# Peptides against a protein of PDB entry 2AUS, part 65

Target 1, 323 residues: chain A of PDB entry 2AUS
Amino acid sequence: ADIKREVIVKDDKAETNPKWGFPPDKRPIELHIQYGVINLDKPPGPTSHEVVAWIKRILNLEKAGHGGTLDPKVSGVLPVALERATRVVQALLPAGKEYVALMHLHGDVPEDKIRAVMKEFEGEIIQRPPLRSAVKRRLRTRKVYYIEILEIDGRDVLFRVGVEAGTYIRSLIHHIGLALGVGAHMAELRRTRSGPFKEDETLVTLHDLVDYYHFWKEDGIEEYIRKAIQPMEKAVEHLPKIWIKDSAVAAVAHGANLTVPGIVKLNAGIKKGDLVAIMTLKDELVALGKAMMSTQEMIERSKGIAVDVEKVFMPRDWYPKLW

## One batch from the design tools (peptide; aimed at target 1 D41 P44 T205 D211)

Design b2_p26_7_s3 (made by RFdiffusion4, then SolubleMPNN; from b2_p26_7, 10 letters changed)
Fold by OpenDDE base, seed 2:
Parts: structure tokens; sequence; C-alpha cells
Structure b2_p26_7_s3 (fold): chain B 323 residues (1-323), chain A 26 residues (1-26)
């Protein structure tokens, strides 16, 4: 769910120098790529790693990483973080996922029964990871946020499903089939959402990337490749944010923890232990870190460590040292 | 039907992948 987080302003007089940093919308194309994330439409067939390797080849990149494995046979939304943004994919791993699945039933079942049984799978389910999973094969609970049946055609059931990260749709379909009494298998699966990345106008194919890179390198047209790559800040949109003073940016970019005096504004509902994004007043991602205080504590306290900085993204030289 | 459209999307992406791979080998 796109939970709109309330923004609490702690310092309403805080200004930002327009000469410092590189806001997501003002990065030169080379820098935009260095801090980019592609919302890739992964084709069925290749592994997520093969697709990342192809993107690196197409775009002449040294490093890239994906925001959560899609199986070879699964298509759709695969966020691929580029170069200096590669580590931002860690923010996407715990993010909810949406899929459209085609389930094939192994027997005839009345439509009313299909609908009734599938509705019972909304909520908490118990799953065992498949053998090919890097996750230990123990029973675990996962949340199914919603199931929306799109079409039923005899034994074929097309449905949309929103799930907690690491929910196995193949296993869900297997259990639905058992509950229906006839058995079922997953015929096709497409991921339509991975956190803030969804099936929208930002979704691009490998072929699009080939063409767009060519237009840039051969024709000098950067517009297409610029649009095909999202700023890394998109990969943290689902996280609670803390916006900091210009004077605090360089310290955090050097790996210093964020202290309470550096906070200008923050989202409501931050709890101790939450993953948070530290942002500039220009909505640039400085770092990811662990909240050491709640939102309320960050408002009420005058001092202390607000965020334990875990992963810095911003270069150390974008903002001056003002400490 | 939505099922037919869904299947058609899969096939189009496979075809497009084949084309992309052919272009990358040139």
Amino acid sequence: as target 1 above (323 residues)
Amino acid sequence: SLIEEFRAKFEKLKELLEKTLEELEK
C-alpha cells in the first residue's frame, strides 16, 4: 500500500543551498546513470542474474544488482540498481510484492467455491521455501495482503495477489489447489510490483535499453536513456524518511551517525529499529540507517543519535564539511 | 479474455528477448 506518511517539521526555518548536491531531477546523464535504478520488465526464460549481466553489457556498467530475484520463468518488475546505487536494492528486499498469476486447476470446481476458498488465503499463511531457495527450508508465516480474482475460465484462474516479501506464489497456488480438493499448479506468473516499482510508464525492456543507449551514444540524444533510468531515491520511497540540514549532510556522507540537531523534518511513525532513509532538503538520498529513536523521541530530544548510519550513497564532496 | 491477454504478454516478451539477444551478438 502507498501509505502516505505524515511529515513533521522540526525546523521550519531551515534552508538549503541550491549550489550543493545533485537533486534527482538535475543530475547530468552520466551521474544519473551512476545513481540509477531501472524498472526492468524481466522476460521469462533468463535468470535475474543473467538479465543483470546483460544490462551491464548494454549500458557499459561495472556494477549492478537486482531488488529481489525473479525465477527464470517469471516475468515483470525487476528493479536493477546501477553502479553507485547498487546497494539500494537492500531497501527493496523487505518490500511487499504484487503478482498476477495464472493458476490451472487439476479438476472442475464451481466458481463460487473457487472464490470462497481463495478469499480464505488472505491473511497469514504458512509456507515452506522451495528447494532452490537460498533460504533454509523451514516452515514460516507470510502475509497475503489481498487476492483479487481477475478471471475464471473453467480450470484457469487469473488472479492478482499482494504478498509479503519472500512469499512463494507457486506454494500458495499448490495450497489453494489442495484446499479446493483437486490440486493446482502455477501456469504463469508475472510480478507487477516490487515496493515503489510497479507496472507503469517507467517499466522498460532490455530491448528498450539497447535502443536508448544507442540513441545516446551514437545520436547524442540522452532523453530516452534518462527516462528509462529512475533516480535511486525512487528505491527508498516506501521507507520512512528523515530530512537533514545541509550542515549535517557531509558528516553523514562520511559515515557519521545522524544526531538529533541535524534533523529538519521527518516522517511520523518511525520506531526504534526501523530502516530509514536519510535525505537532504533537496530529496537526495544520503544514507540508509537504523532508527535509534522513535519519531516522538527525535522531536522531543535536543541531542543523541537518531540514526545509526549503515549504508552511505552520497559522495563525500557533494556538500561541504560544515562541522 | 484477460487470460489470453496475459498469455500473449508472455509470448511477446519471449520474442522480444530473442530479438534482443540477436542484436547483442552483432
Scores: peptide ipSAE 0.552, ipTM 0.940, DockQ to the pose 0.883
OpenDDE base, seeds 1, 3, 4, 5: peptide ipSAE 0.543, 0.544, 0.542, 0.547; ipTM 0.939, 0.938, 0.938, 0.938

Design b2_p26_7_s4 (made by RFdiffusion4, then SolubleMPNN; from b2_p26_7, 10 letters changed)
Fold by OpenDDE base, seed 2:
Structure b2_p26_7_s4 (fold): chain B 323 residues (1-323), chain A 26 residues (1-26)
Amino acid sequence: as target 1 above (323 residues)
Amino acid sequence: SLIDEFRERFRRLEELLKKTLEKLAE
């Protein structure tokens, strides 16, 4: 569930200059691309890296990165961050994922038993990473947020599953099969969500990108390519946010830590150590950082480092130096 | 069925990829 975070206003009189910065909805097309993320419908077959390489070729880009690997045979939602936004994918790596999976059972099992057993896999599960993973093959706990059975047809079970990042659906299906006593394998898998990116009107194919880029470059029509690319701010929608004064933006854009006086408003529930997005009052992403204070501390204190800035995205010149 | 639709979606994406690669080779 998209947890709506409460917004606490610390400075209700803070205004922003409309001449400064580039709000996500007002970026020229070239700038929009430079700070863009594609919600790609990854086809089955290619690796995520191959797909990123194709996007770079199609859109004539120097840099791009994906928001969490999909296996070659897996289709669906692959966020691809572009150019200056490339590193925003770090916000997506820890984000929850949703999949639709087709599981094939190796024996006959009553539907009631299938449903009962699959329900038991909601919650914490113990998994071992597959051999092909770059991750050490240690047993680890992962959370299954929900399992929704969509259809059962004999030995075929179609289900939706929400999981913690780095949960292996293939392993989950294997364990379900064992629990059912007959064994099972993953026939097909599609990712339907990666954090804020889901199957919606923003989902585009590689084919769409080819056509849309052509329409822009050859026909002068930017509308399609503009719609096909989301602002990088989309990639941080799931993070807790801190909105800062115009006077603090340039300093943070230069890599300075955010201090408490710079805060205008913030989400409730920030804990020390949380990854947070530092935003302008125009909802522009300035930087990602680690919270050094809780929300409560940021409200109560008059001074101190609120956020240790880890990654700056905003150019240094979008806002004036006001220090 | 939803299962059939799900499988068909995979096939369509594979076919679309082929077409895309053809365009990129042009």
Scores: peptide ipSAE 0.615, ipTM 0.955, DockQ to the pose 0.880
OpenDDE base, seeds 1, 3, 4, 5: peptide ipSAE 0.602, 0.612, 0.605, 0.611; ipTM 0.953, 0.954, 0.953, 0.954

Design b2_p26_8 (made by RFdiffusion4)
Pose (drawn by RFdiffusion4):
Structure b2_p26_8 (pose): chain A 309 residues (1-127, 142-323), chain P 26 residues (1-26)
Amino acid sequence: ADIKREVIVKDDKAETNPKWGFPPDKRPIELHIQYGVINLDKPPGPTSHEVVAWIKRILNLEKAGHGGTLDPKVSGVLPVALERATRVVQALLPAGKEYVALMHLHGDVPEDKIRAVMKEFEGEIIQRKVYYIEILEIDGRDVLFRVGVEAGTYIRSLIHHIGLALGVGAHMAELRRTRSGPFKEDETLVTLHDLVDYYHFWKEDGIEEYIRKAIQPMEKAVEHLPKIWIKDSAVAAVAHGANLTVPGIVKLNAGIKKGDLVAIMTLKDELVALGKAMMSTQEMIERSKGIAVDVEKVFMPRDWYPKLW
Amino acid sequence: SEEREKFKELDEKAAEEKAAMEERAA
């Protein structure tokens, strides 16, 4: 997921006018929240659905959604997209996820076999692909390991299968997500407590600094997604519901294949929309016309890059 | 408020679990 993509510039002269839109990290606090995402450290106990409901009450929001469900007892990274950026969690499906898990073996197994069997579970699995498994600690029947997986991979099922392969059986004692696409345990990971307090600092004390840092621009959700940057003049047509045509492309990532989920970005690096690529990168460069992206969801409001009559 | 206190306790529990995992991974 976190492979740095090469950027190919097709129109080296394209410029963006600062009058229109906002750099993503410079939105007025209200707009920042309308188009924000929270990198939340989900506590054990509540369901992911319940956590989102609490967040909507805390931030007094109309809409919100999470990216990748965590079960009630699972803690860790739970991206929660807010308001107008609610559907941006769609961008996380192609990005992977990472967990730290504690596996309790129902029988004694030599460490040698445990490491050998765990390694064999990398690659493909049926319940999804397992990118990597790294054993952190093996203490008796307890195995602590880090695993990277494709979205929708049930870790409980993976541990159960490892138990079967070892014949002794296995139980997942605990699980914590450490990565969900571009969201990881860094300075943006916040708790529900921080969210409530920072909201009070803003609404009661008038200080926006803390609630601002606790909420990321929605563009964070597409950091690991192939991108197509378009001219200022092309943003309006897309923001108004039109698919993206090739003439509007300024630069794009290499490796885009027809059918890939892509992010359409302004030259300020704001998220305009998510869509499916109808052409490859090379076709987008060589061709002068045609629909480059079948737009599935528009995020940018019509007001930022307006059509003037 | 009571809901705030509940959230603080839940977050503390998550922090403790994360710290325990880190200690073991060290």

Design b2_p26_8_s1 (made by RFdiffusion4, then SolubleMPNN; from b2_p26_8, 14 letters changed)
Fold by OpenDDE base, seed 3:
Structure b2_p26_8_s1 (fold): chain B 323 residues (1-323), chain A 26 residues (1-26)
Amino acid sequence: as target 1 above (323 residues)
Amino acid sequence: SAEAEELRRLDAEAARLRAEFERRAA
């Protein structure tokens, strides 16, 4: 769910030095790439790993990682985090997903019954992971946030579905088919959303990346490759955020845990154990970490560890050491 | 390059599927 999070200000007088850091919109092209995420339109056929390997070759990268596996036959939104941003994909793994699916029914079913039964699959469903999944095949509950039927053409049902991470659409379609009494299978599947990444103007193809990299390297035109790569901060838009003082940034960038005095503002509704993004006052991602306090505890307490820092992204030299 | 042509082929299939779903959703 796109949870709009309230922002609670703890220190309304906190200022930031404009000379420190590199805000997402102010990164030189090389730095932008090193802290980038591509919203890739993954083609059907290749694995997500093969596609990441191609991106690494195309863009001459040492490291890259994807924001959640798509099956070979599945196309659409695959976030690919680059170089120093590679580990930001951990924020995308638990993120909600949206798909458009074509379900083929194995028998004739009245449209009214199709609509009624598919509506019953909104909410909590029980799934068993498929045999090919590396995930332990334990029964698990998953949330279906919404099902939107787009078209019913005889035995073919096109629908949009919003789901909790690790919901298997193939299994959903199988269970819908059983509930309809005729059986069904997944004919086609496309991912239209992975957390903050959607089918929008930021969606690019592998071929676009080839062309855009060529325009930059051979023609000196950086605008296309710059636009094709999102800042890593995009990959954390769906997370609760904590904004910190300039004086706290370097310590966190060195791997120190965030303490309560470093907090300037934070999102409401943080719970202990939540994955949170630690941000500068310029909306730069410093680190990901685990909340050790709730939002309320971070407001009420004057001291203590607010966030256990798990992954640092910001270089150590972007902000001065003030300790 | 042969690699670029293969990528174009794959991307064209993705684009086809996207366009089909967008058309059917309208």
Scores: peptide ipSAE 0.399, ipTM 0.898, DockQ to the pose 0.912
OpenDDE base, seeds 1, 2, 4, 5: peptide ipSAE 0.376, 0.363, 0.398, 0.340; ipTM 0.891, 0.886, 0.896, 0.879; seed 2 fails the geometry check

Design b2_p26_8_s2 (made by RFdiffusion4, then SolubleMPNN; from b2_p26_8, 14 letters changed)
Fold by OpenDDE base, seed 5:
Structure b2_p26_8_s2 (fold): chain B 323 residues (1-323), chain A 26 residues (1-26)
Amino acid sequence: as target 1 above (323 residues)
Amino acid sequence: SEEEEELRELDREREELARRFRERAA
């Protein structure tokens, strides 16, 4: 999420009509909820599915989905996309994750050896999915981006770890324990980050949501529930973006592929096959799609399909048909 | 303050968008 992407301008004269669309920060509260994502602090105990079902009941929603399963015993950052935004979770599933973990060693190991061995687990690791996973138990490579030891108290090791999506921290700890020669298990786990969602002022509990919904419905105070829900555009901050002309928005919202003439600006480093977010000039998410060209091809070409549109989010009537 | 003025402007813009949204739902 922290990778600053360069923005290349293709059309510096492109303007946007302020009368069209609904910018993320300016949506009416009902519309904000319909296109929202909650940065939920999932409690330990319930499944991620149970928590989503509770949010739907609390907020009187028909549909919601989560940005990547947390085990029942695992707490912390669970993005929950609401209503019309539900499908935006597809952008979050492949996103990197951060955890704070407590590892318990099954024997005494010198601190210097703990630090040295844990540092060797930064980089590519081979993992097998646990038996409880619906994922086929095939060996797979995953990236550990960083390991930061926070505290060592005898046999207890508290550490922060950044990992590729679908890395099993329990399996990582098991392998660290084997490498230390004493064995280890995961005592505690909290997820502190899921792509663009982290532990910050946007993190809310289920209790907060109950209270904030009550303040809105009974007292007419929308401020709290508005702050508790992020715009769906937050869930795509980590993706490469392509910004399009107002004249292209309605076509894409109808499910048409994005053609090169519709592009105003785009991020550098897009490759063919990348998942990209198609945005308006007001930073509204129109759709997710697959890049059919590189950034360079999108700049150099005058025509062709730039993005194969896979998931439309924007309603068809937010922008006029200009074709 | 400048921040309070920006917040008042944001609220006015939200009200305008809310009106436009309601007019489409009717």
Scores: peptide ipSAE 0.301, ipTM 0.820, DockQ to the pose 0.015
OpenDDE base, seeds 1, 2, 3, 4: peptide ipSAE 0.286, 0.277, 0.276, 0.015; ipTM 0.813, 0.812, 0.811, 0.470

Design b2_p26_8_s3 (made by RFdiffusion4, then SolubleMPNN; from b2_p26_8, 12 letters changed)
Fold by OpenDDE base, seed 3:
Structure b2_p26_8_s3 (fold): chain B 323 residues (1-323), chain A 26 residues (1-26)
Amino acid sequence: as target 1 above (323 residues)
Amino acid sequence: SEEEELLRRLDEEARRLKERFEERAA
């Protein structure tokens, strides 16, 4: 996610009409909300679904969806995509996650041994999904990208952990406890990252949303609610991107597959089968799709289907039909 | 409203949990 992807330009003369579309930073407030994602600080207690229902009520919305379930007791970063952006959560489901966890050990262990054993859990781990998981309870591998021990206080170990999507921190802690020989359990857990969404200035509470919506509707102040909602394009920052000609936008917005001639620029390292974001030259999200070619094939070929379009986000009328 | 007060309390619990982790990480 944090790897800067090289941008390869195929057409350096391609221009975009400034009158077409609605760039993320230039959307009227109502349109911004329709294509918005909230970086919500989910409170402990409610389910992720209950929180989404509350957001819909608070903001008077018909539709919303979350970028990956947090357990009721788990707080922190829950991306909530709104209205027309609701399905952008598909980009966030496979994204890496970061957590801060408090592990409680069931016995005394020397600090040096704690540090040594926890370091061994960086890399590929074998997990069994919890009983409460809707996922089939088969053994599976997951990547632990990093473990950073923040504090060791006797039997309490505070640590930051970066993990592959669908890694169960409770199971990780259980296995660490077994490896230490004393056993352990998860005392507290907070999610600090979900793909491009982090604990930063964009993180907002449910109460913030109540207040900010009130300021807009009753006081006519849109600034707060505008800042509290990120453009849907934020939810695809971690994906490889393909930027297309203005003449290709309307066709893709109608659900046509992207063909090679429509490509202006693209990220390096796209593989066949990758989820990719199709963007305008104004960095507007047109659609998500599956790459049917590698980056190299998209450069070398003059024709063919580059992306199988799976989900359109852009309205059909933002760009004219130029075919 | 009773619901707004509930939301406020829940958000405050999330904030307290965040702060506790930040203080221990410093």
Scores: peptide ipSAE 0.255, ipTM 0.817, DockQ to the pose 0.889
OpenDDE base, seeds 1, 2, 4, 5: peptide ipSAE 0.081, 0.024, 0.203, 0.097; ipTM 0.713, 0.608, 0.788, 0.733

Design b2_p26_8_s4 (made by RFdiffusion4, then SolubleMPNN; from b2_p26_8, 14 letters changed)
Fold by OpenDDE base, seed 4:
Structure b2_p26_8_s4 (fold): chain B 323 residues (1-323), chain A 26 residues (1-26)
Amino acid sequence: as target 1 above (323 residues)
Amino acid sequence: SAEAERLRALDAEAAALRARFEARAA
């Protein structure tokens, strides 16, 4: 998520009409909610689905979805996409995750050995999904991006871990325990990050949402509920982006594939097959799609399908048809 | 409401867990 992507400008003369669209910071509160994502602090106890159902009830919503399941006992960062933004969770599902975990060792191990062995688990690991997962049980490789030991207190090891999506921390801890020769289990787990969502000033509780919705509906105070909901564009900050001409926006919003002439600027390092966010010049999310070209091909070619549009978010009427 | 009280209790557990991890990471 923190990788700054270079922006390559293809059309330096492209302007945007300030009267078209609704930039993320200028949406009326109802529209902001319709295109919102909550950075929820999921409490321990309920399932991620139960928490989503509660948010729908609290905020009087028809649809919502979460950016990656947390187990019932696991607390922390659960992005919840609302209403028209619900499908933006597809950008968050493959995003990296960070956790703080407490590992309990089943025997005494010298601190130096703990540190040495845990360092060996940075990089590519082989995992088998647990039986309870809806995922087909096959061996799969996952990346551990980093392990940071925070505290070692006898048999208790507190650590921060950055992982590829769908890495099972419980399984990681089990394998660390086996490598240490004494065995281990996961005592506690909190998710501290899900892609662009982290423990920051945007993190809200379920009771905050109750109170903030009440302040809006009963007292007419929008500030709290507005602050508690992030624009859907937050949920795509970690994706490579393609910015398009105003004249291309309505076509993409109608479900047309993005063609090369519609591109104004784009991130470097897009590969064929990557999930990309199609943006307006006002940083509004138009659609998610699959890159059909690399960044280099999108620069060099004058024509062709750049992005296969999979999910449209922007309403069809925010920009005029200019074709 | 009984629902708000249940939510506050759950969120208090999450906050306590967070605070414990932050204190140990410091």
Scores: peptide ipSAE 0.329, ipTM 0.872, DockQ to the pose 0.911
OpenDDE base, seeds 1, 2, 3, 5: peptide ipSAE 0.298, 0.297, 0.295, 0.291; ipTM 0.857, 0.857, 0.848, 0.853

## One batch from the design tools (peptide; aimed at target 1 I58)

Design b2_p27_1 (made by RFdiffusion4)
Pose (drawn by RFdiffusion4):
Structure b2_p27_1 (pose): chain A 309 residues (1-127, 142-323), chain P 27 residues (1-27)
Amino acid sequence: ADIKREVIVKDDKAETNPKWGFPPDKRPIELHIQYGVINLDKPPGPTSHEVVAWIKRILNLEKAGHGGTLDPKVSGVLPVALERATRVVQALLPAGKEYVALMHLHGDVPEDKIRAVMKEFEGEIIQRKVYYIEILEIDGRDVLFRVGVEAGTYIRSLIHHIGLALGVGAHMAELRRTRSGPFKEDETLVTLHDLVDYYHFWKEDGIEEYIRKAIQPMEKAVEHLPKIWIKDSAVAAVAHGANLTVPGIVKLNAGIKKGDLVAIMTLKDELVALGKAMMSTQEMIERSKGIAVDVEKVFMPRDWYPKLW
Amino acid sequence: MTKIEEFKKRSEELEEELEKALEKMEE
């Protein structure tokens, strides 16, 4: 997921006018929230659905959604997209996820076999692909390990299968997500407590600084997604519902294949929309016309890059 | 403190912060 993509510039002269839109980290606080995402450290106990409901209550929001469901007893990274950026969690499906898990073996197994068996579970699994498994600690029947997986991978099922392969059986004592695409345990990871308090600092004390840092621009959700940057003049057509045509492309990531989910970005690096690539990177460079991206969801409002009549 | 103990402790700390957040939401 976190492979740095090469950027290919097709139009080296394209410029963006500051009058239109906003750099993503410079939106007025209200707009910042309308188009924000929270990197929330979900506490054990509530369902992911319940956590989102609490967030909507705390922030007095109409809409919100999470990216990748965590079960009630699972803690960790739970990206919560807000308001107009609610659907941006779609961008996380192609990106992977990482967990730290505690596995309790129902029988005694030599560490040698445990490490050997765990390693064999990398690659593909049926229940999805397991990118990596790193054993952190093996204390008796308790195994602490970090695992990277494809989205939708049920870790409980993975541990159960490891138990079968060992014949002694296994139980998942605990699970914590440490990564969900670009969201990880860094300075942007916030708790529900921080969110309530920072909201009070803003609505009661008039200080926007803390609630601002607790909420990330929606562009954060597409950090690991292939991107196509378009001219200012092309943003309006897309913002108004048109698919993206090749003439509007300024630069793009290498490795884009037909059918790939892509993010359409302005030259200010704001998210305009998510869509499916109808052409490859090379085709987008060589061709002068045609639909480059079948737009699935538009995020940018029509007001930022307006059509003038 | 072992890695397993540190891992379990972090979840307990989150439960305490959740209780504080729920108390303030009731107000």

Design b2_p27_1_s1 (made by RFdiffusion4, then SolubleMPNN; from b2_p27_1, 14 letters changed)
Fold by OpenDDE base, seed 2:
Order: C-alpha cells, then sequence, then structure tokens
Structure b2_p27_1_s1 (fold): chain B 323 residues (1-323), chain A 27 residues (1-27)
C-alpha cells in the first residue's frame, strides 16, 4: 500500500511566488523531457542498457538512466530517467519491487501444498546473489512482502510477489521448488512495479515512443509525448519530503545544505540518515539529500542542518537568490 | 484464456511491438 505520509506544517503563512520555478504540470515540452522519466514497458529480449540506448536514439537524448536493471528475459516496468533527471533513478534503487512470475514445477504437487509452502516464503528469506550479479555472492536476507498466487495449472504456478530491492525472484522460485521437494524454475518474469512506477496508464512501449516522438516532430502534436513522459518528481513520490521556502530554494539549488529555518512543511516519520526529497511549495524537486535530523528535531529546533544535500536537480536560476 | 496464457501472450506481444519499433527506427 502506498502509505500516505502525514504532512506536518511548520509555517502555515508561507507563500510561493507563481512566477518562480517550473511546476511539473507547467513545464514546456522541451523542459518536461529534460526533467522526465519514462515508465517503460521493457520487452523481453534486450538488456536494460540496450533499451535505454534506443530511448536515447528515439528521443534524441544525450543522457538517460534506468531505475534498476531488468534481466534480458524479464519484461515490464523499467523507469528510464532522461537528461537532467538521469540521476533521479538513485531514488528508485532502494524502492520495493513487484513482479508477476510464472514458476514451473519439476514434479506434481498438490495445490494445497503449493499454497501452504509459498505462504511460508512471505517475510524474511536468505538469498545468495546469482553469479551474474556484480554484487559479491554473500548470503543476505531479503524481505518478501507478499506472495499472491494468481493461478495454478498443474505444474505451472502464476503468482504476484512484492519484494525488497535486490531480491532475486529466480532464487526465490528455486527455493520454493526445493521446499516443495520437486524442484522448480522460473519460466517467465515480469516486473509490475518499481517504487511509484507501476502498470498503469503511464506505461508505454518503445513503439509508443517512436510514434509519439514522430507526432511531435512532424505533426507538431506534443500531447502524446508529454503524456508518455512523467515529471522527475514522480520518481521521488515514495520518499519522505521536505517542502522549503522560496527564499531557501536557490541556495539548495546551488548545493547548500538545507537548514531548519528553510522548512515550511515536512513528512512525519523522517529519521536521521533517511533519503529525503527537498521540494518547493509547488512540488518541484530541488534536491535529494540525507536527513541530518528527525522530523521531530526539524520541528523543535530553530537552527541547524536539516538535510545534507547530496544531489541537486533544479537549475540554479529557477528561483532568485534571496540571500 | 487462462491467466497463464494471457501472461505469456503479453510477453509475446511485447516482442512483436519491439520488432515493429526497430523496423521504424531503421527507416
Amino acid sequence: as target 1 above (323 residues)
Amino acid sequence: MSLIEQFREKNRRLQELLKKALEKLAE
């Protein structure tokens, strides 16, 4: 469930100048692309890198990056951040993932046993990264948030699974197969969610992007390409947020740390060390940073560094220097 | 069509759409 974070207001009188910045819904199409993220339906076959290269070619981009690798054979939700938004994908790396998997059992197992055993894999599991992973092959714990069996047809089991980032579904299926006593393998896999990106109306194919870009460049119709690209702010929806005064925006956009006086409102439940999104009052992403205080400390204190700014996204000139 | 069949068909369709996209990019 998208846990709606409570918003605590520190300064209820804070206003924002409508002339400053570029709210996500008011960006010219070129700027929208520069600060965009595509919710791509990655086809099975190509690598995530190849798909990103094709997007760059289709949209005539210099830079793009993906929000967590999908294996060549895996389809579905691949967030691709564009141009100036490219590094927003770092916010998606730790985000939970959902998959639909087709598992094939190597023997006959009663359906009741399949259901019972698969339920036992909800919670913490021990995994070893696959050999192909750049990660050291050490045993590690991962959380399986839920397993939902969608269909069982003899030895074929279709299921939905929500997992912690870096959980290997192939390894999960292997372990399920072992627990069932017959063995199993992953026949097909699709990612259906990556943090805030899911299978919805924003999901687009490479084919869609080709057509939509053509409609814009040749026919002057920007509507399709605009709809196909999400604002970069979408990629941080799952993060705790801190909203800042207009007077603080330019400083943060220049790489200054956020101090407590700059805070207008913030989400509840921020802990020291959390990755947070610094937002304008117009819900523009200024920067990502590490919380140096809890929500409570940010409320109670009158001064100090609230956020260590790690990555700025907003251009320095969107807001005036008011220091 | 079973959910399993629909799931497989979805992946097949995506592969066909990829082919079409690549054909258009070659023009």
Scores: peptide ipSAE 0.586, ipTM 0.945, DockQ to the pose 0.934
OpenDDE base, seeds 1, 3, 4, 5: peptide ipSAE 0.584, 0.580, 0.579, 0.580; ipTM 0.946, 0.944, 0.944, 0.944; seed 1 fails the geometry check

Design b2_p27_1_s2 (made by RFdiffusion4, then SolubleMPNN; from b2_p27_1, 14 letters changed)
Fold by OpenDDE base, seed 4:
Structure b2_p27_1_s2 (fold): chain B 323 residues (1-323), chain A 27 residues (1-27)
Amino acid sequence: as target 1 above (323 residues)
Amino acid sequence: MSLIEQFRAKFAELEKELARALEKLAK
């Protein structure tokens, strides 16, 4: 579920100058691409890295990065952050994921037993990362948020699953198969969600990108490529946000930590250590950082470092230096 | 078509879309 975070206003009189910055919906096409994220429908076959390389070739880009590896045989939602937005993927790596999986059972099992056993896998599971994972191969707990059985056809079980980042669906299916007593394997897997990116009208193929780039470069039609690329701010929608004064934007854009006086409004439920998005009053992403205070501390305190700024995205010149 | 058949059909569609993209990138 998109957790609607409550917004607490600290300064209800704070205004923003409409002449400063570039709101996500008002960027020129070149700037939109420089600060863009593609909701790519990754085809089965290629690695996530090969797909990123093809996007760079298609769109004539120097840099791009993906919001979490899909295995070669896995299709679906792969957020690809472009150029100056490339580092926004750090917000997507820890984000929850949804998949649709086809599990094949190695024996006959009554449907009622399949349903009962799969329901027991909702909650906390113990997994070991596979050898191919860059993650340390230690046993770790992961959350399965939900399992929804979509269809059962004999030994084939189609299901939707919501999981914590870095949950291995192949390992989940293996354990379900063991619990059923017959064994199972993952026949097919599609990622249907990666944080704020899902299967919707923003989902595009590599073929779409080829055509849309051609329409822009050869025919002068920017509409398609503009719609195919989401603003980088989309990639932080799931994070708690802190909105800052215009007078604080340039300092943060220069890499200064956010101090409490710069805060206009913020989401409820921020904890110390949380990854937070620092936003302008025009919903432009300034930076990502680590919360050094809770929401409550940011409300009650008049001074101090609210956010340790880890990554700046906004150019230094979008807002004037007011110091 | 069952949901399983539709799910499998989507993989085959994406493989075709990839092939079309690669053919255009080779020109």
Scores: peptide ipSAE 0.528, ipTM 0.928, DockQ to the pose 0.946
OpenDDE base, seeds 1, 2, 3, 5: peptide ipSAE 0.521, 0.525, 0.520, 0.520; ipTM 0.926, 0.926, 0.924, 0.925

